# Peptides against a protein of PDB entry 4AID, part 149

Target 1, 242 residues: chain A of PDB entry 4AID
Amino acid sequence: FDIKRKTIEWGGKTLVLETGRIARQADGAVLATMGETVVLATAVFAKSQKPGQDFFPLTVNYQEKTFAAGKIPGGFFKREGRPSEKETLVSRLIDRPIRPLFVKGFKNEVQVVVTVLQHDLENDPDILGMVAASAALCLSGAPFMGPIGAARVGWVDGAYVLNPTLDEMKESKMDLVVAGTADAVMMVESEIQELSEEIVLGGVNFAHQQMQAVIDAIIDLAEHAAKEPFAFEPEDTDAIKA

## One batch from the design tools (peptide; made by RFdiffusion4, then SolubleMPNN)

Design b2_p23_3_s3 (from b2_p23_3, 13 letters changed)
Fold by OpenDDE base, seed 1:
Structure b2_p23_3_s3 (fold): chain B 242 residues (1-242), chain A 23 residues (1-23)
Amino acid sequence: as target 1 above (242 residues)
Amino acid sequence: MEELEKRAEELRRRLAEAYEKRK
């Protein structure tokens, strides 16, 4: 097994990105760990476009498996067959920043799946899932112009907190999720309790700064483990309309 | 959809099984 691993310290926690052990059928696959929370991201893409495909067919599916459900808040009530509200929300949080980063004119089907394998009840798997999905896409050879990083920012005792624990979040006046590239913020999602726009904007900037270490870690992993880029040439007609 | 979904499902199954075997 050719296992590649990147480990960084991030917000006072160890982030581990691992590939090469398990996912021989994926185009890209990453096992990501923060604390005792563990997620698996897989990226698969079609090698041809369907006839008459007029939009980019990206599907993102975040799921918390039943074997982890005993460690997931609210996991005891998973009716088989429907995503929870959380699973639906996190799937959108992953989709939003990655969708615009595909090469224009690429209309091959892409499927990203993030599976929560373990939850520590301290580290939310959503941010970890965003990071893992980014890494899996970068390893896949798909025409994805990532990586993205992601971060959650809290506001506790008059200070920004990077990736607050679930317990720290109960005291936080802000739940700010940010995703971006090295150069740009791509997505902001926020729940805020009576904070100034200045504090929120400062939180976005703080998140974007703190996610650079994750972006660099994904790049380093990709340099050692990425597949050859998929040979994609956009049709001239799609390049002109974009 | 169906082919990629099937590939992703089979992949997820194999990956989950391999993770549980390491615990």
Scores: peptide ipSAE 0.017, ipTM 0.499, DockQ to the pose 0.028
Fold by OpenDDE base, seed 5:
Structure b2_p23_3_s3 (fold): chain B 242 residues (1-242), chain A 23 residues (1-23)
Amino acid sequence: as target 1 above (242 residues)
Amino acid sequence: MEELEKRAEELRRRLAEAYEKRK
């Protein structure tokens, strides 16, 4: 097994990105760990477009399945089949920043699956899942203009907190999730309690700055483990409108 | 968008070169 691993300190926690051990049949696969929270992201893409495909068929599925049952609050009764509300929300949270980053005209099927393998009750797997999905896409060779980073920002005791624990979040006046590239913020999702717009905007900037270390870590992992980039030349659709 | 595309293209180029070096 050619296992590649990148480890960084991020917000006072160790982030580990690993590839080459699990899900090697995927185009990209990343095991991401922060604390004792562990997620597996897989990216698979079709090597051809379906005839008559008129839209980009991206599917993102975030799942907190039964093997993490007992460590995930409420996890004991996850029936097979329908995504929970949380799983649906996190799937959208991952989808939103990555969807616009595929090369224009790419209409091959793409499937991103994020599976929570372990939850420590401190580190939320959503941010970790976003990071892992980004890394898996970068490793896959898909025509993805990532990586993205992601961060949660809290406001606790009059300061920004990077990726607050679930306990720190109870005291936080802000739940701010940001995703972006090295150059731009791509997505913001926020729940705010009586904070100024200045503090919120400062939180977005803080998140974007703090996620650069993750973006760099994904790039470093990709330089060591990425598949051959899939050759995709978009058909000049502007030439067909003449 | 153009800056993002340029950066993404440069990254993809670097990843392709890194892939060829690992073959």
Scores: peptide ipSAE 0.528, ipTM 0.923, DockQ to the pose 0.922
Fold by OpenDDE base, seed 4:
Structure b2_p23_3_s3 (fold): chain B 242 residues (1-242), chain A 23 residues (1-23)
Amino acid sequence: as target 1 above (242 residues)
Amino acid sequence: MEELEKRAEELRRRLAEAYEKRK
């Protein structure tokens, strides 16, 4: 096993990104851990475009598996086969920032699957899933112009809190999820209780600053473990719409 | 920030160059 691992301290917690142990049949696979929350992200892409494919066929599927569900709030009522509301929302949170980062004209099928393997009841697997998906894509050789980082920001006792625990979130006046590249914010999702726009914008900036360490960790992992970039040439389809 | 932007841009550039050097 050629196992590559990057470990960083992030928001007072240990973030571990690991590749090479499991899911080696995927183009990219990352096991990510924060606290005792564990996710597996896999990226698979088709090596050819389907005939007549007009759009980029990206599918993102976030799944909280039944074996982790004994620790996941509401896990007992997941009928096998229908995504929960949370799984649907988190799948979209992962999709939104990654979709625009694929090379224009790439229309090969891409499947990103994020599986929650363990939940500690403190660290939400959504942020970890976003980070793991970004890392898996960067390792895959797909024409993905990542990495992205992600962060959750709370507002507790008049201060920003990076990736607040589920218990700290009960006291937080802000649930702010940010995803971005090193240079740009790509996605913001927020639930806010009577905070000024200045505090919210400051939270976005704080998130973007704090995710740089994660972006660096993904780059470091990719430098040591990424597959060779897939041999893709965009068809000059931009010349046909002029 | 500049060093991280540079490394991210270099990673993106390596990916882009793998696609652009074929044109």
Scores: peptide ipSAE 0.157, ipTM 0.721, DockQ to the pose 0.156
Fold by OpenDDE base, seed 3:
Structure b2_p23_3_s3 (fold): chain B 242 residues (1-242), chain A 23 residues (1-23)
Amino acid sequence: as target 1 above (242 residues)
Amino acid sequence: MEELEKRAEELRRRLAEAYEKRK
């Protein structure tokens, strides 16, 4: 196995991004670990557009599989077939920041699958899933203008906390999820209890600063393990409006 | 073409900036 691995310290936790061990049939595949939470992200894209395809067919599927469910809070054996509310929400959370970053006119089918393999009961797999999905897309050769980073920010004891544990989040007055590129914030999702706009804006800035280390780690992994960029020429569909 | 070139330049810039931070 040609395994490429990047390890960083991030918010007092070890983040590991690994490729080349599993899911080799995917265009991109990343095993991501933070603490003892482990996710697998895979990216697959079609090498041609379907005839008559008029929209970008991106599908994002976040899933917590039954073998990980014994370590997930409230994880009773999920009946196979229907995504939970959490899986649906996290799938959208991953989709939102990545969808705009594809090259305009790219209408080949893209499937991103994020699978939770282990949960440590401290580190939420959603942020890790966002990071892993970004990394898998950057490795795939798809025309994805990433990477994105992601971070959760809490407000505990009058300070910002990067990626608070599930226990620290019970004391947090803020649940702020931010995703962005190196240069820009792409998505903000927030639940806030009695905090000023100044504290919230400071939290967005804090998140964007802290995710730079993750973006740099994805770039470093891509320099060593990315596939050749897919040769894509966008069809000039604007010429049909004449 | 021009939008694709601009995006490729942006990716190259990001890669260069990340490479400089690692030196």
Scores: peptide ipSAE 0.192, ipTM 0.686, DockQ to the pose 0.110

Design b2_p23_3_s4 (from b2_p23_3, 13 letters changed)
Fold by OpenDDE base, seed 2:
Structure b2_p23_3_s4 (fold): chain B 242 residues (1-242), chain A 23 residues (1-23)
Amino acid sequence: as target 1 above (242 residues)
Amino acid sequence: MEEELKRYEELRERLREAYEKRK
């Protein structure tokens, strides 16, 4: 096995990004770990466009496996064959920031699958799943203008907290999920309890700053493990302004 | 978007070179 691993300290926790052990048949595959929460992200893309394809066919599927259900909130009530409400919401949360980052004109089928393998009941798999999906896409060679980072920000005892635990979130006045590139915020999702707009905007900036270490870690992993970049040129957007 | 495109091109070149060095 040609296993490549990147480890960083992030928000007082160890983030591990690993490739080369599992799902080697995918274009990109990343095992991401934070605490005892473990996710597998896989990215697969078609090497040609389907005849008559008029839209970009991206599918994102976040799933929590039944063997992990004893450690997953709400996992005991999973009806086989349909995503839970949580799985549907997290799939959209991962989709939103990555979809606009595919090169314009790319209409090959792309499938991102994020599978929760383990949950520690402290570290939410959603943020870890976003990071893992970004890393898997970056490793795949797909024409993806990532990586993205992601972060959750809480407001606990009058301070920002990066990726609060599920227990810290009970005391948090903010649940702010941010995803972005090195240069831009791509997505914000927020639940806020009686906080000023200034604190919320400060939380977005804090998240974007804190995710840079993750972006850099994905790039470092990609330098050691990424496949050959798929040959695809963007559609000239300047030709539409003439 | 222009900044992301530029970073994308630079990163893809860097990753291509890194791939060729591993081959």
Scores: peptide ipSAE 0.598, ipTM 0.942, DockQ to the pose 0.915
Fold by OpenDDE base, seed 3:
Structure b2_p23_3_s4 (fold): chain B 242 residues (1-242), chain A 23 residues (1-23)
Amino acid sequence: as target 1 above (242 residues)
Amino acid sequence: MEEELKRYEELRERLREAYEKRK
């Protein structure tokens, strides 16, 4: 196995990004671990556009598969069937920041699949799934203008908390999910309880600052493991302003 | 968008060079 791994300390937790062990048939595949929560992200893209394709065909699928050996709370046997509400929401959370970062004119089919392999009941796999999806895309060679980072920010006891545990989130007045590039915030999703706009904006800035270490970790992993960049040039948009 | 595109191009070149060094 040609296993490449990046490990960082992030919000007082160890984040591990690993490639080369599983899903080798994907264009990119990353195992991401935080605590004992483990996700697999895979990215696959078509090497040609379908005839008559007029839109960018990106599919993002987040799934919490109960592998039979782990404590997933609420382990109703999800029969092969309709995504849960959570799986649908998290799929959208991952889709939103990555979709606009594909090079303009790229209309090849792209499939991102994020699978929760293990859940520790402390670390939510959604943020980890966003990070893993970003890393898998960067490793794939797809014309993706990432990486993105992601972070959840809580407000507990009058302070920002990076990626609060599920128990800390019960005491949090903020559930703020931010995703962005090194230079820009791409997505904000927030549930706020009686906080000032200043605190919320400070939370976005805090998230964007804290995700830089993740972005750098993805780049470092990509420098060691990324496939050859797929030859694709942006459509020249300047021709429409004449 | 111009800064993001420039950053993308710079990173993409770095990743290409890194890929060629691993071949």
Scores: peptide ipSAE 0.584, ipTM 0.939, DockQ to the pose 0.875
Fold by OpenDDE base, seed 5:
Structure b2_p23_3_s4 (fold): chain B 242 residues (1-242), chain A 23 residues (1-23)
Amino acid sequence: as target 1 above (242 residues)
Amino acid sequence: MEEELKRYEELRERLREAYEKRK
């Protein structure tokens, strides 16, 4: 077993990214841990395009399995077979920042699966799932222009809080989820209570700054564990403008 | 987009080189 691990301190918590132990059949697979919350992200991509494929077939599936339900609030009756509202929302939350980062013209099937394995009731698996999905894609060799980082920002007692606990979020006037590359913000989702635009914009900047450590950690892991980059050249967009 | 593509190609090359060094 060639297990590669990257550990960083992030927002006063230990983030661990691990590959090489689980889901080796995937193109990329990352076990991500923050506190006692644990997620597995897998990325699989087709090595050829289907004949007549005219759109990019990306599927993102976030799931909180029943075995984790004993530690997940409201988890007592996850019916097999239909995503919950939360699972649907988080799947979209992961999809949104990664979809535009695939190389233009790439129309091979891509499947990202994020599975919550454990929940500590403090650290939300959504942010961890975004980070893990990004890492799994970077390890896969898929033509993905990542990594992305992600962060949740709260506003508690007049200060920004990186990845507030579920308890801290009860006192937070902001639930701001940001995802981005090293260079750009790709996605913002926000719920705010009577905060100025200045505080919200400051929160986006804070998130983008704080996620750089995660981006760097994914890159470091990829340098040690990534598969050979899949041979794919972007469509020359200048040729379509002629 | 050009900057992102440039960063991507630079990272892709670095990851390719790192992969070859692990063979």
Scores: peptide ipSAE 0.588, ipTM 0.939, DockQ to the pose 0.923
Fold by OpenDDE base, seed 1:
Order: sequence, then structure tokens, then C-alpha cells
Structure b2_p23_3_s4 (fold): chain B 242 residues (1-242), chain A 23 residues (1-23)
Amino acid sequence: as target 1 above (242 residues)
Amino acid sequence: MEEELKRYEELRERLREAYEKRK
């Protein structure tokens, strides 16, 4: 096995990004670990466009499999068939920031699958899933203008907390999920309890600053493990619709 | 968008060069 790994300390926790062990049939595959929460992200893209394809066919699927369900709060034995509300929401959280970062005119099918393999009951796999999906896309060679980073920000005892635990979130007046590139915030999702707009905006800035270490870690992993960049040039006609 | 495109092109070139060095 040619295993490449990047490890950083992030918000007082160890973040590990690993490739080369699992899902080798994917264009990109990353195992991401924070605490004892583990996710597998895979990215697969078609090498040609389907005839008559008029939209960008991106599918993002976040899933919490039954083998992890024994450690997932509220994990009833999910009958095979429908994503939970959480799985649907997290799939959208991953989709939203990555979709606009594909090169305009790229209409090849792309599938991103994030699978929760383990949950520690402290670290939510959603943020980890966003990071892993970004890393898998960067490793794939797809024409993706990432990486993105992501962070959750809480407000506990009058301070910002990076990626609060599930227990810290019970005391948090803010659940702020931010995703972005090195240069821009791409997505904000927030639930707030009686906080000023100033505190929320400060939380977005805090998240964007804290995710830079993750972006840099993905780039470092990609420099060691990424596939050859897929040759794609946008047609001049798609540049005019900017 | 121009800055993102520039960063993308620079990163893709770095990743291509890094890929060629691993062959």
C-alpha cells in the first residue's frame, strides 16, 4: 500500500487526512479522522460528457452506515432505502460550497460519497465530511477550483469555540457552519440564540481564518498523492456567462 | 472569480509537476 498521510492539530484536536488504503477504484479517496470520528470520502468523475448534457451533473451523498449506527445518537437500525433528515442536510452542506467551484462548462458526471465509518459521540462527522470531500476532489484530478475548508463555530461562555463537541454544543448559543476557499467564504449555515449580528459575523471570520490550516493540509496531501490533473479547458462561450 | 481561476491554474500546475516527479 502506498499510503500518504497528513496530520495537523486543529482546534485542540488531531485531524488526519489519509489516502491510498481504501477505495482505490475512485478518482480520489480520503479517510479523514478527528478524535475517534472517521469518514471516508470518495470522488468519481466521468472522463467524457454525455451527449446532450445541458447541466452540471454533480451528486453528493453523505451516509451514516448501519455499522456506525450503534455509535450514532438516535441511530435506529435504519432500514435500507431513504437518507435520514441529517444525511440529506449534510449532503446539501457539502454540495453547496463545492458546486460553484467546478470550472464553468464542465458537465461530466461527478459523484461525491461521504461515508461515516466511526463516530466518537464528541466530533460531528459533518465538518469532517466536508473536509474529506474537498480533499478527495483535490486528489481526483477533476477540474475543481478548491480545496475548500470547513469549520463549525460555537459561542460558549462569551467566546468562539472551533468545532465544539456535541456536549459543548448544548451550551452553545451559536451553531455556525462555514465553508470557503483560501480567498472567499462560499457557504454559511447558522442557527443562533439571541446573539448580535456582530458576534455572528465575527464567527464567520473566525471560521474562515481557522480553516486555512485545513486548506493547506489538503494542498500538502495533494502534492504528495493527487492524480494527474484532468485536461479540461472551458469553451469560450461559457466564459461570456460569467 | 479571476483570483479563484488564477489560484486554480497555479495549483493545477503545481499538482501536475508533483505528479510527474512521482512517476
Scores: peptide ipSAE 0.591, ipTM 0.940, DockQ to the pose 0.922

Design b2_p23_4_s1 (from b2_p23_4 with D9K E15R E16A E23A)
Fold by OpenDDE base, seed 5:
Structure b2_p23_4_s1 (fold): chain B 242 residues (1-242), chain A 23 residues (1-23)
Amino acid sequence: as target 1 above (242 residues)
Amino acid sequence: GYPIYPTPKLDVDVRAMVRELLA
């Protein structure tokens, strides 16, 4: 197996991005670990467009498997077959920042699947899933203008906390999830308890700064492990001037 | 080499996004 791995320290935790060991049938596949939380992201894209396809057919599916679900708070007895509310929300959370980053005119089917393999009860797999999905897309050869990074920001004892633990989040006045590229914030989601706009804006900026290390880690992994880019040229009307 | 697709400089008004979240 040609296993490639990037490891960084991120918010006082070890983030590992690994490719080449599992899901080799996917266009991109990344095993991401933060603490003892483990996710597998896979990206698959069709090599042709369906006749009459008029929209970009991206599907994102976040799944917490039953073996992990026994450790996930509220993860009681997922009947195989319907996504939980959490799985639906996290699937959308991953979808939102990545969807705009596909090259305009690309209408081949894209499927991103994020599977939680392990949960440590400290590190939420949603952020890790976003990072892993970004990395898998960058490795896939799909015309994806990523990577994205992601971060959760808490507000605990009058300070920003990067990727607070589930226990720290109980004391947090903010649950701020940010996704972005190196240059732009793409998505913000927040649950906020009586905080000023200034604190929230500061949190977004903090998240965007802190995710740069993740973006750089994905780039480094992709430089070593990415497939050849899929030959796709946007129609001349959609040429973003480089 | 992996073509790092140039990250689109999205002129995202982060302030507007935050205001929408706080509304």
Scores: peptide ipSAE 0.246, ipTM 0.787, DockQ to the pose 0.639
Fold by OpenDDE base, seed 1:
Structure b2_p23_4_s1 (fold): chain B 242 residues (1-242), chain A 23 residues (1-23)
Amino acid sequence: as target 1 above (242 residues)
Amino acid sequence: GYPIYPTPKLDVDVRAMVRELLA
């Protein structure tokens, strides 16, 4: 097995990105670990466009399988079949920042699946899932203008906290999720308790700064482990409607 | 090297995004 691994220290925790052991049938596959929370992200894309395809068919599915769900807070015995509210929300959190980063004119089907394999009850798998999905896309060879990074920012005792634990979040006045590229913020989502615009803006900037180490780690992994880029020529957008 | 497709310089008004979240 050609296993490639990148390990970084991030927010006082070890982040591990691994490829080559699991899901080899996918175009990209990443096992991501932070603490004892573990997610598997897979990216698969069609090698041709469907006839008459008029939109970009991206599907993102975040799922917490029952073997992990028995330990996940709020993990009701999910009847096999319907996504929970959390799974739907996190699927959207992953979709929103990655969707704009596909090369314009690419209309091949893309499927991103993030599966929570283990949850430590401290590290939320949503941020880890966003990072893993980004890495899987970068490894896939799809025409994806990533990577994205992601971070959660808390506000505890008048300070920003990177990726607060579930226990630290109980004392946080902010749950700020940020995703972005090296150069740009792509998405902000927040639950905020009576904080100023200035504190929230500072939180976005803090998140964007802190995610650079993750972006660099994904790039380093991709340089060693990515598939050859899929040969896609974007339609010349300079076809001025005459 | 992995051709990192240049990330589009999205002119994202982060301030506008934050204002929408606080509204």
Scores: peptide ipSAE 0.242, ipTM 0.788, DockQ to the pose 0.642
Fold by OpenDDE base, seed 3:
Structure b2_p23_4_s1 (fold): chain B 242 residues (1-242), chain A 23 residues (1-23)
Amino acid sequence: as target 1 above (242 residues)
Amino acid sequence: GYPIYPTPKLDVDVRAMVRELLA
């Protein structure tokens, strides 16, 4: 087993990204841990385009397994078959920043699955799921112009808090989720209670700065563990930004 | 080697994004 692991300290917590142990049949697979919250991200892509495929067929599924869900606050006994509201929302949070980062003209089917394996009731698996999905795509060999990083920012006692715990979030005046590349912010989602534009903008900048360590960790993991890039020649259409 | 695909420089006006979120 060629198990590769990257460990970083991130916001006062240990983030672990591991590959090579689980889901070896996937193109990319990452087990990500923060605290005792554990997610498995898998990326699978088709090696050919379907005839007549006009759009990029990306599917992102975030799911909480019933054994993890029994510990997840508000994890109602999921009737087998329909995603919860939380699963639907987190699937979109993961989809939005990654979708634009696929090479233009790539229309092979891509499936990203993020599974919550364990929840510690402190660390929300959504940010961890975004990071894990990014890492899994970077390892897969798919024509993905990642990585993305992600961060949640709270505003507690007049300060920014990186990835606040679920308990700290109860006292937070801001729930700001940011995703981006090393160079650019790709997505901002926020629930804000009576905060200035300046504080929110500062929160986005704080998130983007703090996610650089995660981006670097994914790059380091990919340099060591990524599959050979899939031979994809983009259609010469993007040469037009002369 | 992992092809470092050049990250597209998305000139994202973060200020514009924040303003849209606060509007």
Scores: peptide ipSAE 0.234, ipTM 0.789, DockQ to the pose 0.570
Fold by OpenDDE base, seed 2:
Structure b2_p23_4_s1 (fold): chain B 242 residues (1-242), chain A 23 residues (1-23)
Amino acid sequence: as target 1 above (242 residues)
Amino acid sequence: GYPIYPTPKLDVDVRAMVRELLA
């Protein structure tokens, strides 16, 4: 196995991005670890467009598997075959920032699957899943204008906290999830308790600054491990620069 | 090699996004 790994310190935790060991049948596959939370992201894309395809067929599926569910809060009563509310929400959180980053005119089917393999009860797999999905797409050779980074920001004792633990989040006045590229914020989702616009804006900026290390780590991994780019000629790339 | 696709500079008005979240 040609295993490639990138390790960084991120918000006082070790983030590991690994490729080449698992899911080698995918176009891109990344095993991401933070603490003892582990996710597998896979990206698969069709090498041709379906006849009559008029929209971009991106599917994102975040899954917390039952073998991990014995350690996942709220993992009770997943009926086989229906996503939980959390799985539906996190699938959307991953979809939103990546969907605009595919080259215009690309209408081949793309499937991103994020699977929670382990949960440590401290590090939420949603942010890790966003990072892993971004990395898997960058490794795949798909015409994806990533990477994206992602970060959660808390507000605890009058300070920003990067990727607060589940216990730190109980004391947080903010749950702010940000996703973006190196140059742009793509998505902001938040639950806020009586905070000023200034504190929230500061949180978005903090998140965007802190995710740069993750973006750089994905780029470094991709430089070493990415497949050859899929040969796709965009109709008009200049329309995205306007 | 990894193609550095030009990152779309989405001038996301972060301020507008935050206002929508606080509304």
Scores: peptide ipSAE 0.205, ipTM 0.787, DockQ to the pose 0.641

